# Designs tried in a protein design run: peptides against a protein of PDB entry 6UG1. Part 282

Target 1, 304 residues: chain A of PDB entry 6UG1
Amino acid sequence: SNEERKRRKYFHMLYLVCLMVHGFIRNEWINSKRLSRKLSNLVPEKVFELLHPQKDEELPLRSTRKLLDGLKKCMELWQKHWKITKKYDNVGLYMRTWKEIEMSANNKRKFKTLKRSDFLRAVSKGHGDPDISVQGFVAMLRACNVNARLIMSCQPPDFTNMKIDTSLNGNNAYKDMVKYPIFWCEVWDKFSKKWITVDPVNLKTIEQVRLHSKLAPKGVACCERNMLRYVIAYDRKYGCRDVTRRYAQWMNSKVRKRRITKDDFGEKWFRKVITALHHRKRTKIDDYEDQYFFQRDESEGIPD
Target 2, 301 residues: chain A of PDB entry 6UG1 as posed
Amino acid sequence: SNEERKRRKYFHMLYLVCLMVHGFIRNEWINSKRLSRKLSNLVPEKVFELLHPQKDEELPLRSTRKLLDGLKKCMELWQKHWKITKKYDNEGLYMRTWKEIEMSANNKRKFKTLKRSDFLRAVSKGHGDPDISVQGFVAMLRACNVNARLIMSCQPPDFTNMKIDTSLNAYKDMVKYPIFWCEVWDKFSKKWITVDPVNLKTIEQVRLHSKLAPKGVACCERNMLRYVIAYDRKYGCRDVTRRYAQWMNSKVRKRRITKDDFGEKWFRKVITALHHRKRTKIDDYEDQYFFRRDESEGIPD

## One batch from the design tools (peptide; made by RFdiffusion4, then SolubleMPNN)

Design b2_p30_6_s2 (from b2_p30_6, 16 letters changed)
Fold by OpenDDE base, seed 3:
Structure b2_p30_6_s2 (fold): chain B 304 residues (1-304), chain A 30 residues (1-30)
Amino acid sequence: as target 1 above (304 residues)
Amino acid sequence: DVLEEVLKKADLEILPEDEDYFQYILDLLY
């Protein structure tokens, strides 16, 4: 019905706000000075020096290569630190079906809320789910004075899916779900003036995204619980930015149709949410990023 | 809290009847 469509849109909006607030809170928690002191000790001086290369005036690419090598070594150090990767309880922060949402309302299972103290302990011990692990990796890079962002691919229920029963009961459903991450890292490269994408946990990859990312879900089974729609970046200064354009090859033709921002009302509304979570002044880094997004929009074109 | 502030700025509220649908996500916030 039209009313059911409005209800699903409303639920999508609320769920999206809750997810984005979760990302904001986790981003605040990883700024813990106590955690920072512990995690900085995981990074030896030689790796710290690679993370902070001198500017090569002859070939800035050499400085970028040192940074990339430093980030690779940080991923290796992080793997040594991380002792236990827990499975997600149920689907974690992956996309739920409308049926699963409806059924969850009936099942008053008090999920044990992970308190800030428990999170900091989990990261310090190297015990937790993949999301906690990624968040801890961002904390380690921040502890080394790296301009690292926490990235979250927000997975609100699909308000464009009007089907009641999507039985996702395949034997491989969990493997397909966790094939691509929900959380990852971005690191500012001051030499190239670009964000470097880092997945330290899932795909264990570092990439300089041009047109497509390895982190973008591919295939029907993977996209059932992980639709690239809202990729939100949280920086160390409590900036909040929509960075979906980096990871979406087909933002205008495909992704926009699945977002609340498909119309002017949704665009204005989503800007209010971003603005509410953005607690810093604009910087030259934001200017370079916006210029990159503009160039990506021009290069995609308007779908005919 | 951060959620209440963002909801207010977003012109949204969680209705009491809908809290159970979001409880899993709300539990991740606190």
Scores: peptide ipSAE 0.607, ipTM 0.935, DockQ to the pose 0.706
Fold by OpenDDE base, seed 4:
Structure b2_p30_6_s2 (fold): chain B 304 residues (1-304), chain A 30 residues (1-30)
Amino acid sequence: as target 1 above (304 residues)
Amino acid sequence: DVLEEVLKKADLEILPEDEDYFQYILDLLY
């Protein structure tokens, strides 16, 4: 019905806000000075120097290569630190079906709320789910004065899916779900004026995204619980930005149709949410990023 | 509360009847 469509849109919006607030809170927690002091000790001086290369005036690409090597070594150090990767409880922050949402209202499973203290302890010990691990990696980079963002692929329920029952393929559902991450890192490359994508936990990859990302879910089974729709970036200064354009090859043709921002009302509403979570002034980094997104929109074109 | 502030700025509220649907996520926030 039209009412059910409105209800699903409302639930999608509310769920999206909750997810985005979760990302904001986790981004605040990883700014902990106590955690920073502990995690900085994981990074040797030689690796710190690679993270902060001098500008090569002849070939800025050499400086970028040093930064990339430093980030690679940080991923290796992080793997040594991280002792226990827990499985997600149920589906974690992956996309729920409408049926699962309806059923969750009846099943008051007391999720043990992970308090800030428990999170900080988990990161410090290297014990937790993949999301905690990524968040801790971002904290380690920030502890090394790297301009690292926490990235979250928000997975609200699909308001465009009007089916009550989404038959998820039961076989390997968890493996297909976790094939692509929900959380990752971006690092500002001051030499190339671009964000570097870092997945330290799942794919264990560093990427300079141009047209497509390895982190973008591919295949029907992987997309059932992980649809690239809302990729939100949280920086060390409590900036909040929609960076979906970086990771979406087909933003205009495919992704936009699955977003609340498909219409002017949803666009204005989503801007209010972003603005509410954006607690810093604009910077030249934002200008370079917006210019990159503009160029990506022009290059994709308008879908016919 | 960050959630309450964002909801207010977004002209959105959690209806009491719908809290149970979001409790899983709310439990991740607090």
Scores: peptide ipSAE 0.617, ipTM 0.940, DockQ to the pose 0.724; fails the geometry check
Fold by OpenDDE base, seed 2:
Structure b2_p30_6_s2 (fold): chain B 304 residues (1-304), chain A 30 residues (1-30)
Amino acid sequence: as target 1 above (304 residues)
Amino acid sequence: DVLEEVLKKADLEILPEDEDYFQYILDLLY
């Protein structure tokens, strides 16, 4: 019905706000000074130097290569630190079906909320789910004075799915769900004026995204619980930015149709949400990023 | 609360009939 469409849109919006606020809170927690002091000790001086290369005036690419090598070594150090990767409880922050949402309201299951103290302890010990591990990795890079962002792929329920029964075929193995991450890292490369994508936990990859990312979900089974729609970046200064354009090859033709921002009302509304979570002034880094997004929009073209 | 502030700035109110659903989302995230 038209009413059900409105209801699903409303729930999508509400759920999206809750997810984005969750990302904001986790981004605050990883700024813990106590955690920072502990995690900085995991990075030896030689790796710290690679993270902070001098500008090569002759060939800036050499400086980028040092940074990439430093980030690779940080991933290796992080793997040594991380002792226990827990499975997600249920589906974690992956996308739920409408039926799962409807049925869950009836199930007064008190979820055990992870407190800040428990999170900090988990990161410190190297014990937790993949999301905690990624968040801890971002904290380690920030402890080394690296301009690292926490990235979250927000998975609100699909308001464009108007099926009554949205039950997934029972064969959606946990493996297909977790094939692509929900959380990852971006690191600012001051030499190339670009964000470097780092997945330290899932794919264990470092990318300089041009047109596509390996982190973008592909295939029907993977996309059922992980649709690339709202990739939100949280920086160390409490900036909040939509970076979906980086990871979406087909933003205009495909991704936009699945977002609340498909119409002017949704665009204005989503801008209010981003603005509410953005607690810093604009910087030259934002200018370079916006220029990159503009170039990506021009290069994709308008879908015919 | 950060959530309440964001909801207010987003002009998004929780309908009374949807409080249980909202509480479920909160219990999942917070």
Scores: peptide ipSAE 0.624, ipTM 0.946, DockQ to the pose 0.826; fails the geometry check
Fold by OpenDDE base, seed 5:
Structure b2_p30_6_s2 (fold): chain B 304 residues (1-304), chain A 30 residues (1-30)
Amino acid sequence: as target 1 above (304 residues)
Amino acid sequence: DVLEEVLKKADLEILPEDEDYFQYILDLLY
């Protein structure tokens, strides 16, 4: 019905706000000075130097290569630190079906709220789910004075799915779900004036995204619980930015149709949410990023 | 609360009939 469509849109909006606020809170927690001091000790001086290369005036690409090598070594160090990767409880922050949402209202399960203290302990010990691990990796890079962002792929329920959800019954559903991350890292490359994508936990990859990312879910089964729609970046200065354009090959033709921003009302509304979570002034880094997004929009074109 | 502040700025209210769903989302995220 039209009413059910309105209700699903409302729930999508509410869930999206809650997810984006969760990302904001986790981004605050990883700025912990106590955690920073501990995590900086994981990074040897030689690796720190690679993270902070001098500008090569002849070939800036040499400086980028040093940074990439430093980030690779940081991923290796992080894997040594991380002792226990826990499975998600249920589906974690992956996309729930409408049926799962409806059934959840009836099941007042006391979820164990992860407190800040428990999070900091988990990161410090190297024990937790993949999301906590990624968040801790961002904290380690920030502890090394790297301009690292926490990236969150927000997975609100699909308001464009008007089907009665069949139960996603299969044992393979978890493997397909976790094939692609929900959280990852971006690092600012001051030499190339671009963000470097880092997945330290899931795919264990470093990318300089041009047209597409390896982190973008592919295949029907993987997309059931992980649709690339709202990729939100949280920086060390409490900036909040929509970076979906980086990871979406087909932003205009495919991704936009699955977003609240498909219409002018939704675009204005989503801009209010981003603005509410954006607690810093604009910088030249934002200008370079917006220019990159503009060029990506022009190169994709408007789908006929 | 950061959530309340963002909801207010987003002109988004939790309907009384949806409080249980909202509490579920809170319990999941917090």
Scores: peptide ipSAE 0.615, ipTM 0.942, DockQ to the pose 0.869; fails the geometry check

Design b2_p30_6_s3 (from b2_p30_6, 16 letters changed)
Fold by OpenDDE base, seed 4:
Structure b2_p30_6_s3 (fold): chain B 304 residues (1-304), chain A 30 residues (1-30)
Amino acid sequence: as target 1 above (304 residues)
Amino acid sequence: DVLEEVLKKSELEIEEEDKDRFEYILNLLN
C-alpha cells in the first residue's frame, strides 16, 4: 500500500539516523587521547616519516608514493597488532530485511551495549570484530597526526523493496555478506589534493579512487546485505560528509533511486541530518572534495 | 544525546509503534 511505502521510508530514515549517529560516536571514541598515546607507539619513526613526507617540488607524485608506502606499512603493523578478529554477531551492521526488523521487535535479545571503555580496551588489545579493527586503525593513523577519516557504508533497510520476505540465499550468506566492508578509512593526500581509500581489514587494499572502487559491492549475493547507498565520512574534527559519490560508479542511474535523497523532501531531510552531525567549519579540503564530486557527476551524466 | 539532537534537528519523531524497534536498533548499535 501507499501507507506501507510511507512506513518503510520513515523506518529507513530512523534506521539511517541511528547508523549515522553510531558512526559519529565511534568517531568520537577513536579520538581518545589515552588510545592515541598507546597506538602511536605501534608506529616506528621510519614509518612516521613516510606518513609525513616532504613535498617534492619537482614531482609531487613521489611524496604521494611515500605516503602510500607509509600507509601500507601501517596496515602491516595493524595486522600484527590485531590478534583476534571476531565474527559479527548475526549480521552486524549489514542490511537487515524487513522481516528481520519485524521479528526483532519480538526478540528482546539483550545486545551487550559496547561501552566506550570496552571499545578502547578492545582496540588496545587487538580483539574485536572487523568494524572495531578498522576504527582502531583510523585511531592509529590519527595518533600519527595523519588526517584520517572513518568511513561508514550505512545499511538501512531497503525502502524500495516492498516484499516482506526477501529470500536471502542461505548458502554462504555470511561469506557473501562480509566480502565487502562496512567500515574503512580515508587519508588526505595533501600532495595530490585527494582522499586515499584504505581498507586495512577486509580487502587489505589501498586505493586512489578515480571512477570505481574495489570496496563497492558487486554481485547479487553480496548486495543483499551490502548496498552502496550512504557512505559517510567522519573526520578527526567531527566533520560529517556524504562521500557516496566517490564509491558509486552509477550514482545517478542506480544509487540515487535507492536513497531517501531521490526526492526533494528526502534531500532536504538528509541535509539536516548531515548538518546536525557536522561539527566543524568548512575547509579547503572540502572544496577540493566537492570539486571532485562535481566532476564525477558531470562525467557520469544524467541517466536517460 | 547526539541521537536526540539529530532527531530534533531533522524533525524526525519516533512513532509509538516503532519505539520497540528503535530500542532494538539502539541496542544493536550501542
Scores: peptide ipSAE 0.650, ipTM 0.955, DockQ to the pose 0.873
Fold by OpenDDE base, seed 5:
Structure b2_p30_6_s3 (fold): chain B 304 residues (1-304), chain A 30 residues (1-30)
Amino acid sequence: as target 1 above (304 residues)
Amino acid sequence: DVLEEVLKKSELEIEEEDKDRFEYILNLLN
């Protein structure tokens, strides 16, 4: 019905706000001074120097290559630190079906709320789910004075799916679900004036995204619980930005149709949410990023 | 509360029928 469509749109908005607030809170937790001091000790001086290369005036690409090498070594160090990767409880922050949401109201399961202290202990010990691991990796880079963002692919229920999802029962569903990350890292390259994408945990990859990312879910089974729609960046200064355009090859033709921002009302509403979570002034980094997004929109064109 | 602030600034009210689901989401995300 039209009413059910409105209800699903509303619930999608509510769920999206909760997810974006969760990302904000986790971004605050990883700014812990106590955690920072501990995690900085994981990074040897030689790796720290690679993270902070001098500007090569002849070839800025040489400086970018040093930064990339430093980030690769940081991923290796992080893997040594991380001892236990726990499975998600149920589906973690991956997309729930409408049926799962309806049934959840009946299941007053006392979720063990992960307190800040428990999170900091988990990161410190190297014990936790992949999301905690990524968040800890961002904390380590920030501890090394790297301009690292926490990236979250928010997975609200699909308000465009009007079907009653009956089918997500299989063991294969977990493997397909976790094939692509929900959380990752971006690092500012001051030499190329671009964000570098880093997945330290899942795909263990470093990318300079041009048109598409390896982190973008591919295939029907993987997209059932992970649809690239809302990729939100949380920086060390409590900036909040929509960076979906970086990771979406087909923003205009495909991704926009699955977002609340498909219409003017949803665009205005989503801007209010982003503004509420954005606690810093605009910077030249934001200007370079917006210019990149503009160029990506022009290059994709408007789908005929 | 960051959530309350974002809900207020986005003018998104929680409908009574979705309170239990909202509590579930909050418990899942906390």
Scores: peptide ipSAE 0.649, ipTM 0.954, DockQ to the pose 0.889
Fold by OpenDDE base, seed 1:
Structure b2_p30_6_s3 (fold): chain B 304 residues (1-304), chain A 30 residues (1-30)
Amino acid sequence: as target 1 above (304 residues)
Amino acid sequence: DVLEEVLKKSELEIEEEDKDRFEYILNLLN
């Protein structure tokens, strides 16, 4: 019905706000000074120097290569630190079906809320789910004075899916679900004036995204619980930015149709949410990023 | 609360019938 469509949009919006706030809170937690002091000790001086290369005036690309090598070594150091990767409880922050949301009202299951203290302990010990691991990796880079963002692919229920029963097939569902990450890292390259994408946990990859990312879910089974729609970046100064354009090859033709921002009301609303979570002044880094997004929109074109 | 602030600034009200579902979502995420 039209009413059911409105209701699903409403729940999508509500769920999206909760997810974006979760990302914000985790971004605050990883700014812990106590955690920072512990995690900085994981990075030897030689790796720190690679993270902070001098500008090569002859070939700025050499400085970027040093940074990339430093990030690779940090990813290796992080894997040595991380001792226990826990499975997600149920589906973690992956996309729930409408049926799962409807049934949730009946399930008074007390989910054990992860407290800040428990999170900091988990990161410090190297024991936790993949999301905690990624968040801890961002904390380690920030502890080394790297301008690292926490990236979250927000997975609200699909308001475009009007099917009543989306029974997901059980056995392979978890493997397909976790094939692509929900959380990853971006690092500012001051030499190339670009964000570097780092997935330290899932795909264990470093990318300089041009047109597409390996982190973008592909295939029907993977997209059932992980649809690239809202990729939100949280920086160390409590900036919040929509960076979906970086990871969406087909933003205009495909992704926009599955976002609340497909219409003017949803665009204005989502801008209010971003503005509420954005606690810093604009910087030249934001200008370079917006220029990159503009160029990506022009290059994709308007879908016919 | 950051959530309350974002809900207020985005003018997104929680319907009374959806409070239980909202609490569930909060418990899943927090």
Scores: peptide ipSAE 0.632, ipTM 0.951, DockQ to the pose 0.837
Fold by OpenDDE base, seed 3:
Parts: sequence; structure tokens; C-alpha cells
Structure b2_p30_6_s3 (fold): chain B 304 residues (1-304), chain A 30 residues (1-30)
Amino acid sequence: as target 1 above (304 residues)
Amino acid sequence: DVLEEVLKKSELEIEEEDKDRFEYILNLLN
């Protein structure tokens, strides 16, 4: 019905706010000074120097290469630190079906809310789910004075899916779900004036995204619980930015149709949410990023 | 809290029928 469509859109908005607030809170937790002191000790001086290369005035690419090598070594150090990767309880922060949401309202399972103290302990011990691991990796880079962002691919229920029963009962459903991450890292490259994408846990990859990312879900089975729609960046200064354009090859033709921002009301509303979570002044980094997004929009064109 | 602030600034009220679902989401996310 039209009413069911409105209800699903509304619930999608509520769910999206909760997801974005979760990302914000985790971003605050990883700014812990106590955690920072512990995690900085994981990074030897030689790796710290690679993370902070001198500017090569002749060939800035040499400085970027040092930074990339430093980030690779940080991923290796992080793998040594991380002892236990727990499976997600159920589907974690991957996309739930409307049926799963409806059935879950009846199951007052008190999920044990992970307290800040428990999170900090989990990161310090190297025990937790992949999301905690990524968040801890961002904390380690921040402890090394790297301008690292926490990236979250928010997975609210698909308000464009009007089917009641999407039984996702495949034997490989979990493997397909976790094939692509929900959380990752971005690192500012001051030499190239670009964000470097880092997945330290899932794909264990570093990339300089041009047109497409390896982190963008591909294939029907993977996209059932992980649709690239809302990629939100949380920086060390409590900035919040929509960075979906970096990871979406087809933002205008495909992704926008699945977002609340498909209409003017949704766009204005989503801007209010971003503004509420954005607790810093604009910087030149934001200008370079917006210029990159503009160029990506022009290069995609308007779908005919 | 951050959630209340974002809900207020976004002018998004939680309908009574969605409170249980919202609590479930909050518990899932935290």
C-alpha cells in the first residue's frame, strides 16, 4: 500500500539515524587517550617515520609510496595484535529484511549493549568482531598522529523493497554477507591531496579509489545484506561527511534511487542529520574532497 | 544524548508504534 511505503521510508530514516549515531559514538570511543597510549606502542619508530614522510619536492609520489608502505606495515602489525576475530551475532550491522525487523520486535532479546569500557578492553586485548577490529585500527593510526577516518557503510532496511517475504535462507548467507566490510578506514594523503582507502581486516587491502573500489559489494548474494548507499566518514575532530560518491561508481543512475536523498525532502532531511553529527569547521581537506566528488559526478553524467 | 540531538535537529519523531523496533535497533547497534 501507499501507507506501507511511507512507513518503510520512515523506519528506514529512523534506522539510518541510529546507524549514523552508532558510528559517531564509536568514533568518540576510538579517540580515547588511554587507548591511544596503548596502541601507539604497537607501532615501531621506523613505521611511524613511514607514516610521516618528508615531502619530496621533486616527486611527491615518493612520499605517497612511503605512506602506503607505512599503512601496509600497520595492517601487518594490527594482524599480529588481533588475536580473536569473533563472528557477528546474527547479521551484525548488515542489512536486515523487513520480515527480520518485524519478527525481532517480538523478540525482546536484551542485546547486551557493548559499553565503552568493554570496547576499549576488547580493542586493547585484540578480541572482538571485525567492526571492533577496524575501529581499533583507526584508533592505532590516530595514536600515530595519522589523519585517519572511520568509514561506515550504513545498512538501513531497503525502503524500496516492498516484498514482505525475502527469505534469505541460503547456506552460504553468512559467507556472502561478510565478503565485504561494513567498516573500514580512510587516511589523508597530504601529498596527493586524496583519501586512501584501507580495509585492514576483511579484504586486507589498501587502495587509491579512482572510479571503483574493491570494497563496493558485487553480486546478488553479497548485495542482499550489503548495499552501498550511505558511506559515512567520521574523522578525529568529530567531522561527519557523506563519502558515498567515492565508492559508488553509479551514484546518479543506481545508488540515488535506493537512498532517502532521491527527493528534495529526503536530501534536506539527510543534510540536517549530517549537520547534527558534524562538530568541526570546514577545512581545505573538505574542499579537495568536494572537488573530487564534483569531478566524479561530472564524469558519471546524468543517466539518459 | 547524541541520538536525541540528531532526532531533534532532523525533526524526526519516534512514533509510538516504532518505539519497540527503535529500542531493538539501539540494542543491536550498541
Scores: peptide ipSAE 0.645, ipTM 0.954, DockQ to the pose 0.840

